Peptides against a protein of PDB entry 3J47. Designs and how they scored, part 47

Target 1, 121 residues: chain A of PDB entry 3J47
Amino acid sequence: IRLTNQLKSLKGLQSKLKDVVEYLDKVINKELPINHTILGKLQDVFNLLPNLGTPDDDEIDVENHDRINISNNLQKALTVKTNDELMVIYISNLVRSIIAFDDLIENKIQNKKIQEQRVKD
Target 2, 69 residues: chain B of PDB entry 3J47
Amino acid sequence: YEEKEESNLAATKSMVKIAEQYSKRIEEEKELTEEELKTRYVGRQDPKKHLSETADETLENNIVSVLTA

## One batch from the design tools (peptide; aimed at target 1 L39 D44 L48)

Design b2_p28_3_s1 (made by RFdiffusion4, then SolubleMPNN; its pose is not in this set)
Fold by OpenDDE base, seed 5:
Structure b2_p28_3_s1 (fold): chain B 121 residues (1-121), chain C 69 residues (1-69), chain A 28 residues (1-28)
Amino acid sequence: as target 1 above (121 residues)
Amino acid sequence: as target 2 above (69 residues)
Amino acid sequence: SREEKRKKVLEELLKEALEKGLIKKVVL
């Protein structure tokens, strides 16, 4: 459910972005008049978006660590954090699996001992 | 779309909480392993079973955390 | 690396599970 909602939100953003690109292309081609209100809102969105497009500026402010995949450079730093978190989760899952296996093995050993005792009786 | 954005923000906050809970769960898993070791010495099946069940619960919680991440 | 440290911890846990005979006895 949560993943599906995130995917739906991402798809919605993608669709809106596509509509904006199509509108901009039509304006460049002089097929449609420039809607200044839409362009102003888009400019505001671009100003609020962390710099998606500038590859070179290394100064990704380290502080806001948790914001995942929206912007490529910020996305790289966030991807690193996400990868670290996923690694922790993976290791913990492995540890849990090992403990569960240890318990299963112990149960199997105990069951064998019980069966051997029953055969002797 | 706005509802999903709000849901994603809530999910992110939940992930931070899950990370803290995860550290506690790892410690709980260690305690369970110690109980299993003690159960091997005492020969009681019940403590070992309880340890196994808790390890399974911890694993399930980690899987849910991975799916949420 | 943090990843390497985690991998080492995992390897130690696997070794401990083997030493406790849990993994070997499942194969038997």
Scores: peptide ipSAE 0.420, ipTM 0.844, DockQ to the pose 0.008; fails the geometry check
OpenDDE base, seeds 1, 2, 3, 4: peptide ipSAE 0.368, 0.404, 0.416, 0.377; ipTM 0.836, 0.846, 0.843, 0.839; seeds 1, 2, 3, 4 fail the geometry check

Design b2_p28_4_s1 (made by RFdiffusion4, then SolubleMPNN; its pose is not in this set)
Fold by OpenDDE base, seed 2:
Structure b2_p28_4_s1 (fold): chain B 121 residues (1-121), chain C 69 residues (1-69), chain A 28 residues (1-28)
Amino acid sequence: as target 1 above (121 residues)
Amino acid sequence: as target 2 above (69 residues)
Amino acid sequence: LKELLEKLKEEAKKKSEELLKKLLDLLK
């Protein structure tokens, strides 16, 4: 479900970007008037997106917790943070797995002891 | 798309909450492990079971966190 | 947040190592 939603969001963004590009091409070709409303919304989206265009945006390790590869440069910093978070989650899962194994081993040992006692009786 | 956006926003909020609760979950897992150890020494089945259950819950929460990430 | 993550990571690592040791002891 979550992965599917993320994929759907990404596909939606991709489709929107494609539509914008197509629109811009039509405007450049004077086929359509500049839709100021769409352009304004896109500008707002781009402004909300980490500045992708300047190489300085690659350096902004904005530790924004946003895991989402929204925009490549901020996405890189966000990706690093996301990677760290994923690593923590991975370690936690590993710890849980180890605990579960310990319990399993203990149960096995107990069962073995019970069987040995039954054989002695 | 809107549903996914809402889901992503909810996921992000959940991730923050998970990060906050992560330390607590780790502590709970440790406590379960300690209880399991204690139960192993004392021979009390109940503490071991409880530890195992808490460890499983902690694992599940981590898996959900990974899936949300 | 990074600091919290590092703390959590360190704690998880410690727990994992401890659990691994216990598991190894049980396997012997």
Scores: peptide ipSAE 0.467, ipTM 0.859, DockQ to the pose 0.010; fails the geometry check
OpenDDE base, seeds 1, 3, 4, 5: peptide ipSAE 0.433, 0.445, 0.455, 0.450; ipTM 0.849, 0.855, 0.858, 0.855; seeds 1, 3, 4, 5 fail the geometry check

Design b2_p28_4_s3 (made by RFdiffusion4, then SolubleMPNN; its pose is not in this set)
Fold by OpenDDE base, seed 1:
Structure b2_p28_4_s3 (fold): chain B 121 residues (1-121), chain C 69 residues (1-69), chain A 28 residues (1-28)
Amino acid sequence: as target 1 above (121 residues)
Amino acid sequence: as target 2 above (69 residues)
Amino acid sequence: LDKLLEALKQKAKENAEKLLKKLEELLK
């Protein structure tokens, strides 16, 4: 459910970005007037999410490298931290899986012992 | 979309706590392992079961954390 | 079976320790 919602949000964002690009292209080509309301909203988004859409800004803000941010750009800057966190989660899942297997093995051993006892009786 | 956005925001807020919870989850996993070991030696099924259950819970929490990350 | 269980336990322990270290690094 959660992953599906995240994916849906990302798809919605992608669609919106595409619409914005198409609109901007039409404005550049003078096919449509500049929509000030849309532009204002875009500016607000840029103000809230600095460096959105500049993939080339190599400025790894080292200070924000440790903060997991909602923003894709901040996530890029935080890529190392995000990767580390993902690795931790992955390893944790592996550990849990291993523990579950250990329990399964022990249960099997116990069952075998019970069967052996029943055969002796 | 809005519902998903709200969910993502909640997830992001939860991520701040993930690191703290992670240490606790690791400890819970260790406790389960110790109980399993004790059960193996003492023949107490209950401690072993409890360990298994705690390990499963820890795994589930890690999965949720991955989904949140 | 006992040896396999022990090996699995050891692997789980090592993984847990690595995770803890990474978590500590993330918290710094």
Scores: peptide ipSAE 0.450, ipTM 0.856, DockQ to the pose 0.012; fails the geometry check
OpenDDE base, seeds 2, 3, 4, 5: peptide ipSAE 0.421, 0.446, 0.407, 0.431; ipTM 0.848, 0.852, 0.849, 0.844; seeds 2, 3, 4, 5 fail the geometry check

Design b2_p28_4_s4 (made by RFdiffusion4, then SolubleMPNN; its pose is not in this set)
Fold by OpenDDE base, seed 1:
Order: sequence, then C-alpha cells, then structure tokens
Structure b2_p28_4_s4 (fold): chain B 121 residues (1-121), chain C 69 residues (1-69), chain A 28 residues (1-28)
Amino acid sequence: as target 1 above (121 residues)
Amino acid sequence: as target 2 above (69 residues)
Amino acid sequence: LDKLLEELQKKAKEKSKELLDKLKELLK
C-alpha cells in the first residue's frame, strides 16, 4: 500500500511537473497569464493525486507539515508543497516581470526628460 | 518502481533547493528594487540599469529553475 | 505612472514574499 502510494505520488508529481513545464513554456511565450493556469494545473494535480490512493484512506487530515511520511496526507502535503513552490516560482516570475516593466517605464521617463532637455538647449 | 521513487525523491530534493534559491533571488530582487527607487531620487542612471538587469537575470533563473524542476 | 509602478512592484514583492514564506512553511 505505501509503496503504491509513493508510486502514485511520483506519477502525480511527474504529471504535475510536466504540466508546470508546459505552463511555463506558455508563459514564456506570453500566451497565458502565469497565475491562473499554474494554479489550475496544480489544483488538477492535487485532485488527481487523491484519486490514485486506495479508497479507504480518505481521512488523512492536513496537519503533518514536517516530514515526508508516505501517507496519502504526506503525498497531499508534498503535492501542496510542490504546488506552493510552483506558485512561488510563478509569482516570482510575475514580480520580475513587473520590476522589468517598472524599469522600462523609468527608462521611458528618463528618455523623455533627456528629450525635453535637448529641446531646451 | 524503485527507480521512479528514487527519481521523484531526487526531484523533490531539487525542488526544495530551487525554492531556497528562489527565496534568495526574490530577496535580491527586492534589494535591487529599493536601490532603483533610491536611484530615481538621486538621478543615477547606472544603478537603475543594474537593478533592471539583475531583475531580468533573477527572472531567467526562476524560469530555468521551473523548467529543471 | 512611476507611483503606480512602485505600487505594483510592492504588491508583486509582497505576494512573492508571501508565497515564499508559504513554501518555506510547507518545506518544514
């Protein structure tokens, strides 16, 4: 049972990783807003991971933060962690994009100031 | 099965490392943004450019980290 | 425009920090 759950979690993680890579490729291509699709795919992975578990172990509560114990709860926690990591990476990419945009605007403002100075000279 | 488990364990460890690196990169990006804000007041163009370049590098590293994960 | 960008950067940084903190918490 535990080994089978680990294998299922691995497959889920692999599928999620593949989905995240595909999402990242779409974001790099500016085809998708970073947050919504990654969150959706992460949610899909979270939904798929429990379905790979044995029907009886539905009760595994959210509590165990720390150690990757083999339980469906741990797989859920690991999946949540993986999802959070992917979300963090996504948000960081968004933040970087915003910073780059801010720098672009500042550069434009500076260019306008330089042009205004040239017109005054 | 064991090979897949080992691969997933390695992938999970890599993800943890990526998360730590990401946290550090976010902090570096924040510092750069503060420097950029300060540079807007001081009128020093070079620090702003450097901040922008560092933010771009941080973004690229995050993308590579996501792709590697 | 600069103020709006600054606000956007602050919001983005705050969200990134929050996500990072959540990730760190999940990694514990």
Scores: peptide ipSAE 0.470, ipTM 0.849, DockQ to the pose 0.017; fails the geometry check
OpenDDE base, seeds 2, 3, 4, 5: peptide ipSAE 0.450, 0.433, 0.438, 0.430; ipTM 0.856, 0.847, 0.843, 0.844; seeds 2, 3, 4, 5 fail the geometry check

Design b2_p28_5_s2 (made by RFdiffusion4, then SolubleMPNN; its pose is not in this set)
Fold by OpenDDE base, seed 2:
Structure b2_p28_5_s2 (fold): chain B 121 residues (1-121), chain C 69 residues (1-69), chain A 28 residues (1-28)
Amino acid sequence: as target 1 above (121 residues)
Amino acid sequence: as target 2 above (69 residues)
Amino acid sequence: DLLEKLKKLSKEAVEKLNELLKKLLEKL
């Protein structure tokens, strides 16, 4: 189980890195504007990696080569940011759903009271 | 590299601003919900509807924010 | 009882959202 999860996480990271590289290549080739594609790919990565824990798992072991590291760090930071934004949006939607549910419950309670009054009359 | 960093920083700042605005909207929705709860105890039907409408507006704004991001 | 549970859940969700926003601000 742990090894499988680690392997899955590693595969997800590898896919993300590949997507980042493809995006960077497209930006270098002036095929796409820098920001929109990074954001879209980042969203795709987050959709594929639902368990990117709290963005506080800063421990991407940035082991190897210096220059690639800066671009990867920036993309990682953008990925984390996009994840945080998506989390905020998700929580907000959850809160709204809870409020709507509360209103529904109260409406049902009121309807029940009205019906009970009509039976007494 | 630097131009990309600047653009990413600007995008990041914009996202933070959106998050702050969203947090404020959620708080406003919560306050309206509390007012509706209070009004429900007072037996006024109109405040409940207003709170429900405000909650819906907040949801719509979040959906638009997701679609625009 | 159900309404109280829902209110509690809503409060917890708002609190979590606020914490996430704070964390995001700290990163900027």
Scores: peptide ipSAE 0.374, ipTM 0.833, DockQ to the pose 0.016
OpenDDE base, seeds 1, 3, 4, 5: peptide ipSAE 0.375, 0.405, 0.426, 0.387; ipTM 0.831, 0.842, 0.849, 0.831; seeds 1, 3, 4, 5 fail the geometry check

Design b2_p28_5_s3 (made by RFdiffusion4, then SolubleMPNN; failed a check: the pose's geometry; its pose is not in this set)
Amino acid sequence: DLLKKLEELSKKNREELKEKLEELIKKL

Design b2_p28_5_s4 (made by RFdiffusion4, then SolubleMPNN; failed a check: the pose's geometry; its pose is not in this set)
Amino acid sequence: SLLEELKKKAEENRKKLEEKLKELLEKL

Design b2_p28_6_s1 (made by RFdiffusion4, then SolubleMPNN; failed a check: too like the target's own chain; its pose is not in this set)
Amino acid sequence: DEELKKLLEELKKLIEEKEKKNKELLEK

Design b2_p28_6_s2 (made by RFdiffusion4, then SolubleMPNN; its pose is not in this set)
Fold by OpenDDE base, seed 5:
Structure b2_p28_6_s2 (fold): chain B 121 residues (1-121), chain C 69 residues (1-69), chain A 28 residues (1-28)
Amino acid sequence: as target 1 above (121 residues)
Amino acid sequence: as target 2 above (69 residues)
Amino acid sequence: SEELKKLLEELEKLVAERDKQNQAALAA
């Protein structure tokens, strides 16, 4: 189910991206004004499709996106925010896992001690 | 696509909420760790257990957050 | 990001301490 949904999302994104590209080309050619609605939808898509990849600490140069368009900057910022959030979640999970492991070890040690005491008695 | 978009929007909102609660969860985890340390030092099992439980809860919440994302 | 990193470092320290305690317990 999850994989299927991801695939569907990817296909949808691909279609949307194509539409955006076509629109952007028209805007570049001054055939159409910048459609804020399309940009908004694009942002929504980016917000919905967090890059699940290992967040390479590569400073996504938000500044470079700022130079292109305010909309791109916002999109980049949203992407960064999403990535940061995912990283936080990942780290938190890792920490919890470590703590749980420590507790397991401690429990094992305690059990061993209890057994040793029982044998001595 | 529309259903997925809606689901993703909901997930994003959930993620924001998780982020807001993240700091609190981190603190809870720290508290648990401190209790474990204290319990080890004092030799009292109960504080360690409490700390462990808090850590586990924090972990679970993080896992749920990841799954929701 | 920096705040997260700091938090991670703190957590790592805590984990290390727990590991140390566990090792001590295993040795005892």
Scores: peptide ipSAE 0.391, ipTM 0.840, DockQ to the pose 0.009
OpenDDE base, seeds 1, 2, 3, 4: peptide ipSAE 0.381, 0.398, 0.403, 0.375; ipTM 0.839, 0.848, 0.845, 0.841; seeds 2, 3, 4 fail the geometry check

Design b2_p28_6_s4 (made by RFdiffusion4, then SolubleMPNN; its pose is not in this set)
Fold by OpenDDE base, seed 3:
Structure b2_p28_6_s4 (fold): chain B 121 residues (1-121), chain C 69 residues (1-69), chain A 28 residues (1-28)
Amino acid sequence: as target 1 above (121 residues)
Amino acid sequence: as target 2 above (69 residues)
Amino acid sequence: DEELKKLLEELQKLIEEKKKENLKKLEE
């Protein structure tokens, strides 16, 4: 659910960026006047985005290596930190899985002891 | 899209909190493992069950954190 | 970065301890 929502938001952003590009192309071609309000809002959105690049632009301006970037571009700039966090999460999951496995084994051993006791009775 | 954006914002806010909670979860997992070891020696099933449940909860939280990252 | 590295190291240690416990349980 959460990942799907993030993907949907990213798709929405991509669509909006495409619309802006199309609008800019029309302005360059003198087909439409420049809408300053749309450009201002877009600029505000870009300023709020950790990386002003389109998700498809491979140019990682690596500003801050140390922060988890939620945005793909920021995640790319923070790929190292994000990778470290993902690794920590992976390790934690592995640890939890091992604990759960240990508990399962212990339960199996206990069940075996209970069965052995029942056979002796 | 709006619902997803709100969810992503909530997720982002939760990520900072998750980092703090992560340290706590690691400690909780360690405590569960210790309780499991103790329960294995003492033969008390209830502490072992509690440890397993806490380990599972910690795992689930980590998965959610990965999905949010 | 250093704090994150410490956290990773702690987590890795926990995983290794847990793996060792699981191996011991599997052998029983």
Scores: peptide ipSAE 0.445, ipTM 0.854, DockQ to the pose 0.010; fails the geometry check
OpenDDE base, seeds 1, 2, 4, 5: peptide ipSAE 0.427, 0.420, 0.419, 0.434; ipTM 0.842, 0.847, 0.845, 0.845; seeds 1, 2, 4, 5 fail the geometry check

Design b2_p28_7 (made by RFdiffusion4)
Pose (drawn by RFdiffusion4):
Structure b2_p28_7 (pose): chain A 91 residues (1-28, 36-48, 72-121), chain B 63 residues (1-40, 47-69), chain P 28 residues (1-28)
Amino acid sequence: IRLTNQLKSLKGLQSKLKDVVEYLDKVIHTILGKLQDVFNLNNLQKALTVKTNDELMVIYISNLVRSIIAFDDLIENKIQNKKIQEQRVKD
Amino acid sequence: YEEKEESNLAATKSMVKIAEQYSKRIEEEKELTEEELKTRPKKHLSETADETLENNIVSVLTA
Amino acid sequence: AEELAEALENAAEAAELLAEALEEAAEA
């Protein structure tokens, strides 16, 4: 789902660029200004990425913890299944 | 495009706030362990732990 | 934390601007 969403966003840019190229050919405004703003707003992320890296680490750790908890419940389920099997054999 | 951006936007506003959501997910995790212990309720605890993990995964995907 | 917040704000503003630019392009 996230991927489909991202693709939709990139699709708009691609189409938008094509339109702009055609527009320029024909010319040979508000949209242009807006595009410029967007441009000014990965490069910048470079410095910002430094902080993101730290936060990514934290969310990795959280995921690990969740995985451990899930494993715990999984073990309990396995034990229950084994007990059920034993009871059936007895029967 | 908009629908997709809406979903992304929510991922971003969650990333700004995740410090509190972390602490609440940490607690939830612990709660699920407690429930399991009682069972040894167990199911409820397990569900809570799974929810916490899923919230962490979504945070990582947003990043 | 501030840097991350700024990065996310910039990304939100960039998305809004692109949305507006696409709406205007559609209207045209």

Design b2_p28_7_s1 (made by RFdiffusion4, then SolubleMPNN; from b2_p28_7, 18 letters changed)
Fold by OpenDDE base, seed 3:
Structure b2_p28_7_s1 (fold): chain B 121 residues (1-121), chain C 69 residues (1-69), chain A 28 residues (1-28)
Amino acid sequence: as target 1 above (121 residues)
Amino acid sequence: as target 2 above (69 residues)
Amino acid sequence: RKALNEQLEREEQASKLLRESLKLLEEK
């Protein structure tokens, strides 16, 4: 579900970027007048985007290490922080697994003791 | 789109909360393990079972956190 | 944490603006 929602959001952004490119091409070709309102809003979106140099799906460099955000070049700088958070989650899962194993071992020992008592009776 | 964005926002807020709760969950897990150890010595099954259940819940919450990240 | 929340808020604003732009395009 979450991954599908992220993919849908990314596809929506891609579609919008495509529409902007097509609009710009039509304006260059003098086929359509410039929609100043849409262009202004789009410029505002680009200014809000953390240092996206180019809309290409792949790796663009933006330096800031400390914040998980999936969609943008800032995510590369955030990859270190994301890795740290993932490491913490991994350690937590490992600890939980150890506890679950300890419980299983204890249950097995108890079952063995119960069986030994039944054999002595 | 909106539902997905809302879900991502909720996930991000959940991660912040998880980072705070993580330390607390580790402490709760340790307390449960200590109670299990005590229960192993005292022969009281109920505290041990409760500890195991809390450890499982803690594990499930971490898996959900990973899937949220 | 604060900086992550600020980034998320900026992304939400950008998404909203994007959606408004799509609606304006569909109405034409």
Scores: peptide ipSAE 0.470, ipTM 0.830, DockQ to the pose 0.486; fails the geometry check
OpenDDE base, seeds 1, 2, 4, 5: peptide ipSAE 0.420, 0.434, 0.416, 0.428; ipTM 0.850, 0.856, 0.849, 0.842; seeds 1, 2, 4, 5 fail the geometry check

Design b2_p28_7_s2 (made by RFdiffusion4, then SolubleMPNN; from b2_p28_7, 17 letters changed)
Fold by OpenDDE base, seed 1:
Structure b2_p28_7_s2 (fold): chain B 121 residues (1-121), chain C 69 residues (1-69), chain A 28 residues (1-28)
Amino acid sequence: as target 1 above (121 residues)
Amino acid sequence: as target 2 above (69 residues)
Amino acid sequence: QDAINEQLKAQEEASKLLLEALKELEEL
């Protein structure tokens, strides 16, 4: 059951990552703005991933527990790292958007200044 | 089991590399922002344009990193 | 001219926000 749930979660995550990729490609192409909801849902998936690693059932033999715990800890670490990476990517995208906006404002200011100069001439 | 462990290890190494690349991209973005600020004071458009282009490249690289993660 | 100065000020504020965001990213 747990392995199947992990596989299902991994498949779900893979599908979601694919959707995020497709969305990010649209953002790169300026077709869509950055969607905070996708990032939030991805964070929620990552926050749930550690919980998918705690089976309630007592019976799993101790030797498999270490490998499963290492895999879960690794998955948790990977999840945290992926969350951090996603946050970094999100912030970087935000920063890029702000820089692009700043450039637009400056271009507008310059255009206005050029127009004012043309009116004075 | 071993194949999964190897795959997880490879994924972890890939994530570390992505994190390093991200840190480098953040620094590149910061440099561009400084150039933009300098361009506002100096009245030279070229540094600002370069900053904007580098910020765009950094964002693109971050998107690719997210897609690869 | 006043409108240009106001727009310039808004741009400076946006640049400041960007710098703050970059600083936060560096701290992560």
Scores: peptide ipSAE 0.416, ipTM 0.842, DockQ to the pose 0.014
OpenDDE base, seeds 2, 3, 4, 5: peptide ipSAE 0.408, 0.393, 0.386, 0.370; ipTM 0.836, 0.847, 0.840, 0.836; seeds 2, 3, 4, 5 fail the geometry check

Design b2_p28_7_s3 (made by RFdiffusion4, then SolubleMPNN; from b2_p28_7, 18 letters changed)
Fold by OpenDDE base, seed 1:
Structure b2_p28_7_s3 (fold): chain B 121 residues (1-121), chain C 69 residues (1-69), chain A 28 residues (1-28)
Amino acid sequence: as target 1 above (121 residues)
Amino acid sequence: as target 2 above (69 residues)
Amino acid sequence: TQALNDMLERQERARKLLREALELLEKK
């Protein structure tokens, strides 16, 4: 019973990992957009950052427009960097999930070998 | 303006540091998986459990890092 | 025996997927 449940869980995890790998490959190949939930959370973080880019309607000279553009470019660069970091974190979580799955499979194989040895004795 | 630039720079530096820490954690996880690969030949229970535990700890740390970011 | 071999094959596939994921992470 426990081994069968572990096998079922491992099979489910394997299917999920396969789907994740396929998704990651599509993201790397730019075939799929970055995870909308991660992007949404990043957008929320940016929305929590004080709006650096609303010029109050006052007569702000050309120098402020360049500084605002530099600030917006910096914000964009920070946004891209944050997106890249979130992607790395996501990939690492996936990698860890795969490793944990591999270990679960190995533990199951060992448990099966131990059971087979006990039946031979 | 300068304070916001400094804050953004600090945030960017923090993110770079998080990315480096994450890369290091991935390498540590890879080393553990290689040890599991080696331990499959040695046939006893303890190294596999340790690798699994370290992979789980690494996952938890990444989840905490995602939740903190 | 067959079920053990099937589990071993599944482990090898999982390890391959892990290596591919690590390689993708290293390329970023």
Scores: peptide ipSAE 0.413, ipTM 0.845, DockQ to the pose 0.017
OpenDDE base, seeds 2, 3, 4, 5: peptide ipSAE 0.415, 0.412, 0.413, 0.405; ipTM 0.852, 0.849, 0.852, 0.850; seeds 2, 3, 4, 5 fail the geometry check

Design b2_p28_7_s4 (made by RFdiffusion4, then SolubleMPNN; from b2_p28_7, 16 letters changed)
Fold by OpenDDE base, seed 2:
Structure b2_p28_7_s4 (fold): chain B 121 residues (1-121), chain C 69 residues (1-69), chain A 28 residues (1-28)
Amino acid sequence: as target 1 above (121 residues)
Amino acid sequence: as target 2 above (69 residues)
Amino acid sequence: TQELNDMLERQEKASKLLREALKELEEK
């Protein structure tokens, strides 16, 4: 149950991150206007990432197009990085799940052996 | 510009560090699995349990990392 | 036994994929 929930959460995060990347790519390509709300949410996600320097919410000086592009590029880079990190976390969780499953199988085998021994006695 | 670049660089460095830590955790999990396999062959319950526990710890750490991201 | 071995193999594959993913991340 816990592992399944973790996998689900990770899949959700991966999907969201993919959506963000796609959005950022569209923004970079000027296919979509910069959505500040999405950008802010992405920033929040990045800020929750350990050791990502929290861009202070306040000094988003809206004015300089170049700064916005750099911010978008930074967000994209951070998003890509976050995606990679999430991917790593996902794989790690998967590996842990497999290990836990292997342990479960082993426990089951041991229990079966114990039962077989009890029947022979 | 420079501040953003510096922030990006710091973020990138942080990600590399996280990736390294993750790789290490995965290796630790793998080692635990190998110990479990060895324990299964040797029939010793203790090493297997230890492997399982370490795998669980590694999983938990990954989950916490995901939840924090 | 076979099922456990299969799970182990899957785990090894997953670990390998993770290492590859980490390597790709480091290369970026």
Scores: peptide ipSAE 0.449, ipTM 0.853, DockQ to the pose 0.022; fails the geometry check
OpenDDE base, seeds 1, 3, 4, 5: peptide ipSAE 0.433, 0.440, 0.396, 0.399; ipTM 0.848, 0.830, 0.847, 0.843; seeds 1, 3, 4, 5 fail the geometry check

Design b2_p28_8_s1 (made by RFdiffusion4, then SolubleMPNN; its pose is not in this set)
Fold by OpenDDE base, seed 3:
Structure b2_p28_8_s1 (fold): chain B 121 residues (1-121), chain C 69 residues (1-69), chain A 28 residues (1-28)
Amino acid sequence: as target 1 above (121 residues)
Amino acid sequence: as target 2 above (69 residues)
Amino acid sequence: TKTLLDLAELELKAAKAQLEAALALAKR
């Protein structure tokens, strides 16, 4: 469900981006006037997009926004944090898998003991 | 689209909580291991089953956390 | 039967050690 929703959102963004590119190409070719309303909405979208990957602005204060924004500069710091979080989740899943395996082994041992007892009776 | 955005927002809020929950899940997993050990020593099936169930719940929560990251 | 129980105990011990290691890493 979540992945499907993310894919749908990404497809919607891709479609919108394509429409914007097509519009910009038409404006560049002087086929259409600059629509200020579309540009304003696009600017709002860009302003809401965490600063994508201009390499130069090093010093953006790493502190506050824990949101995994896929935006490149915040994304690098967030990628490190996300990697750490993913590592923790991976280890936790591994531990759960081992515990579940231990329980399965114990259940198997118990079942075997019950079967052995039934054969003796 | 809106449902996905809402799901992503909920997931992001959940991720912040996951860090806190992770510490708790580690403790829950330890408790399961202790209960399993106790079940092995005492021969009581119930504590072992409970430990297994708690371990499974911890694993599920971790998987959900990974999916929400 | 005893061998399977011993294997399960070893795996549980390994799981516990991994959990402790993960907890130690999370505290750093």
Scores: peptide ipSAE 0.389, ipTM 0.843, DockQ to the pose 0.014
OpenDDE base, seeds 1, 2, 4, 5: peptide ipSAE 0.352, 0.398, 0.377, 0.350; ipTM 0.832, 0.848, 0.842, 0.830; seeds 2, 4, 5 fail the geometry check

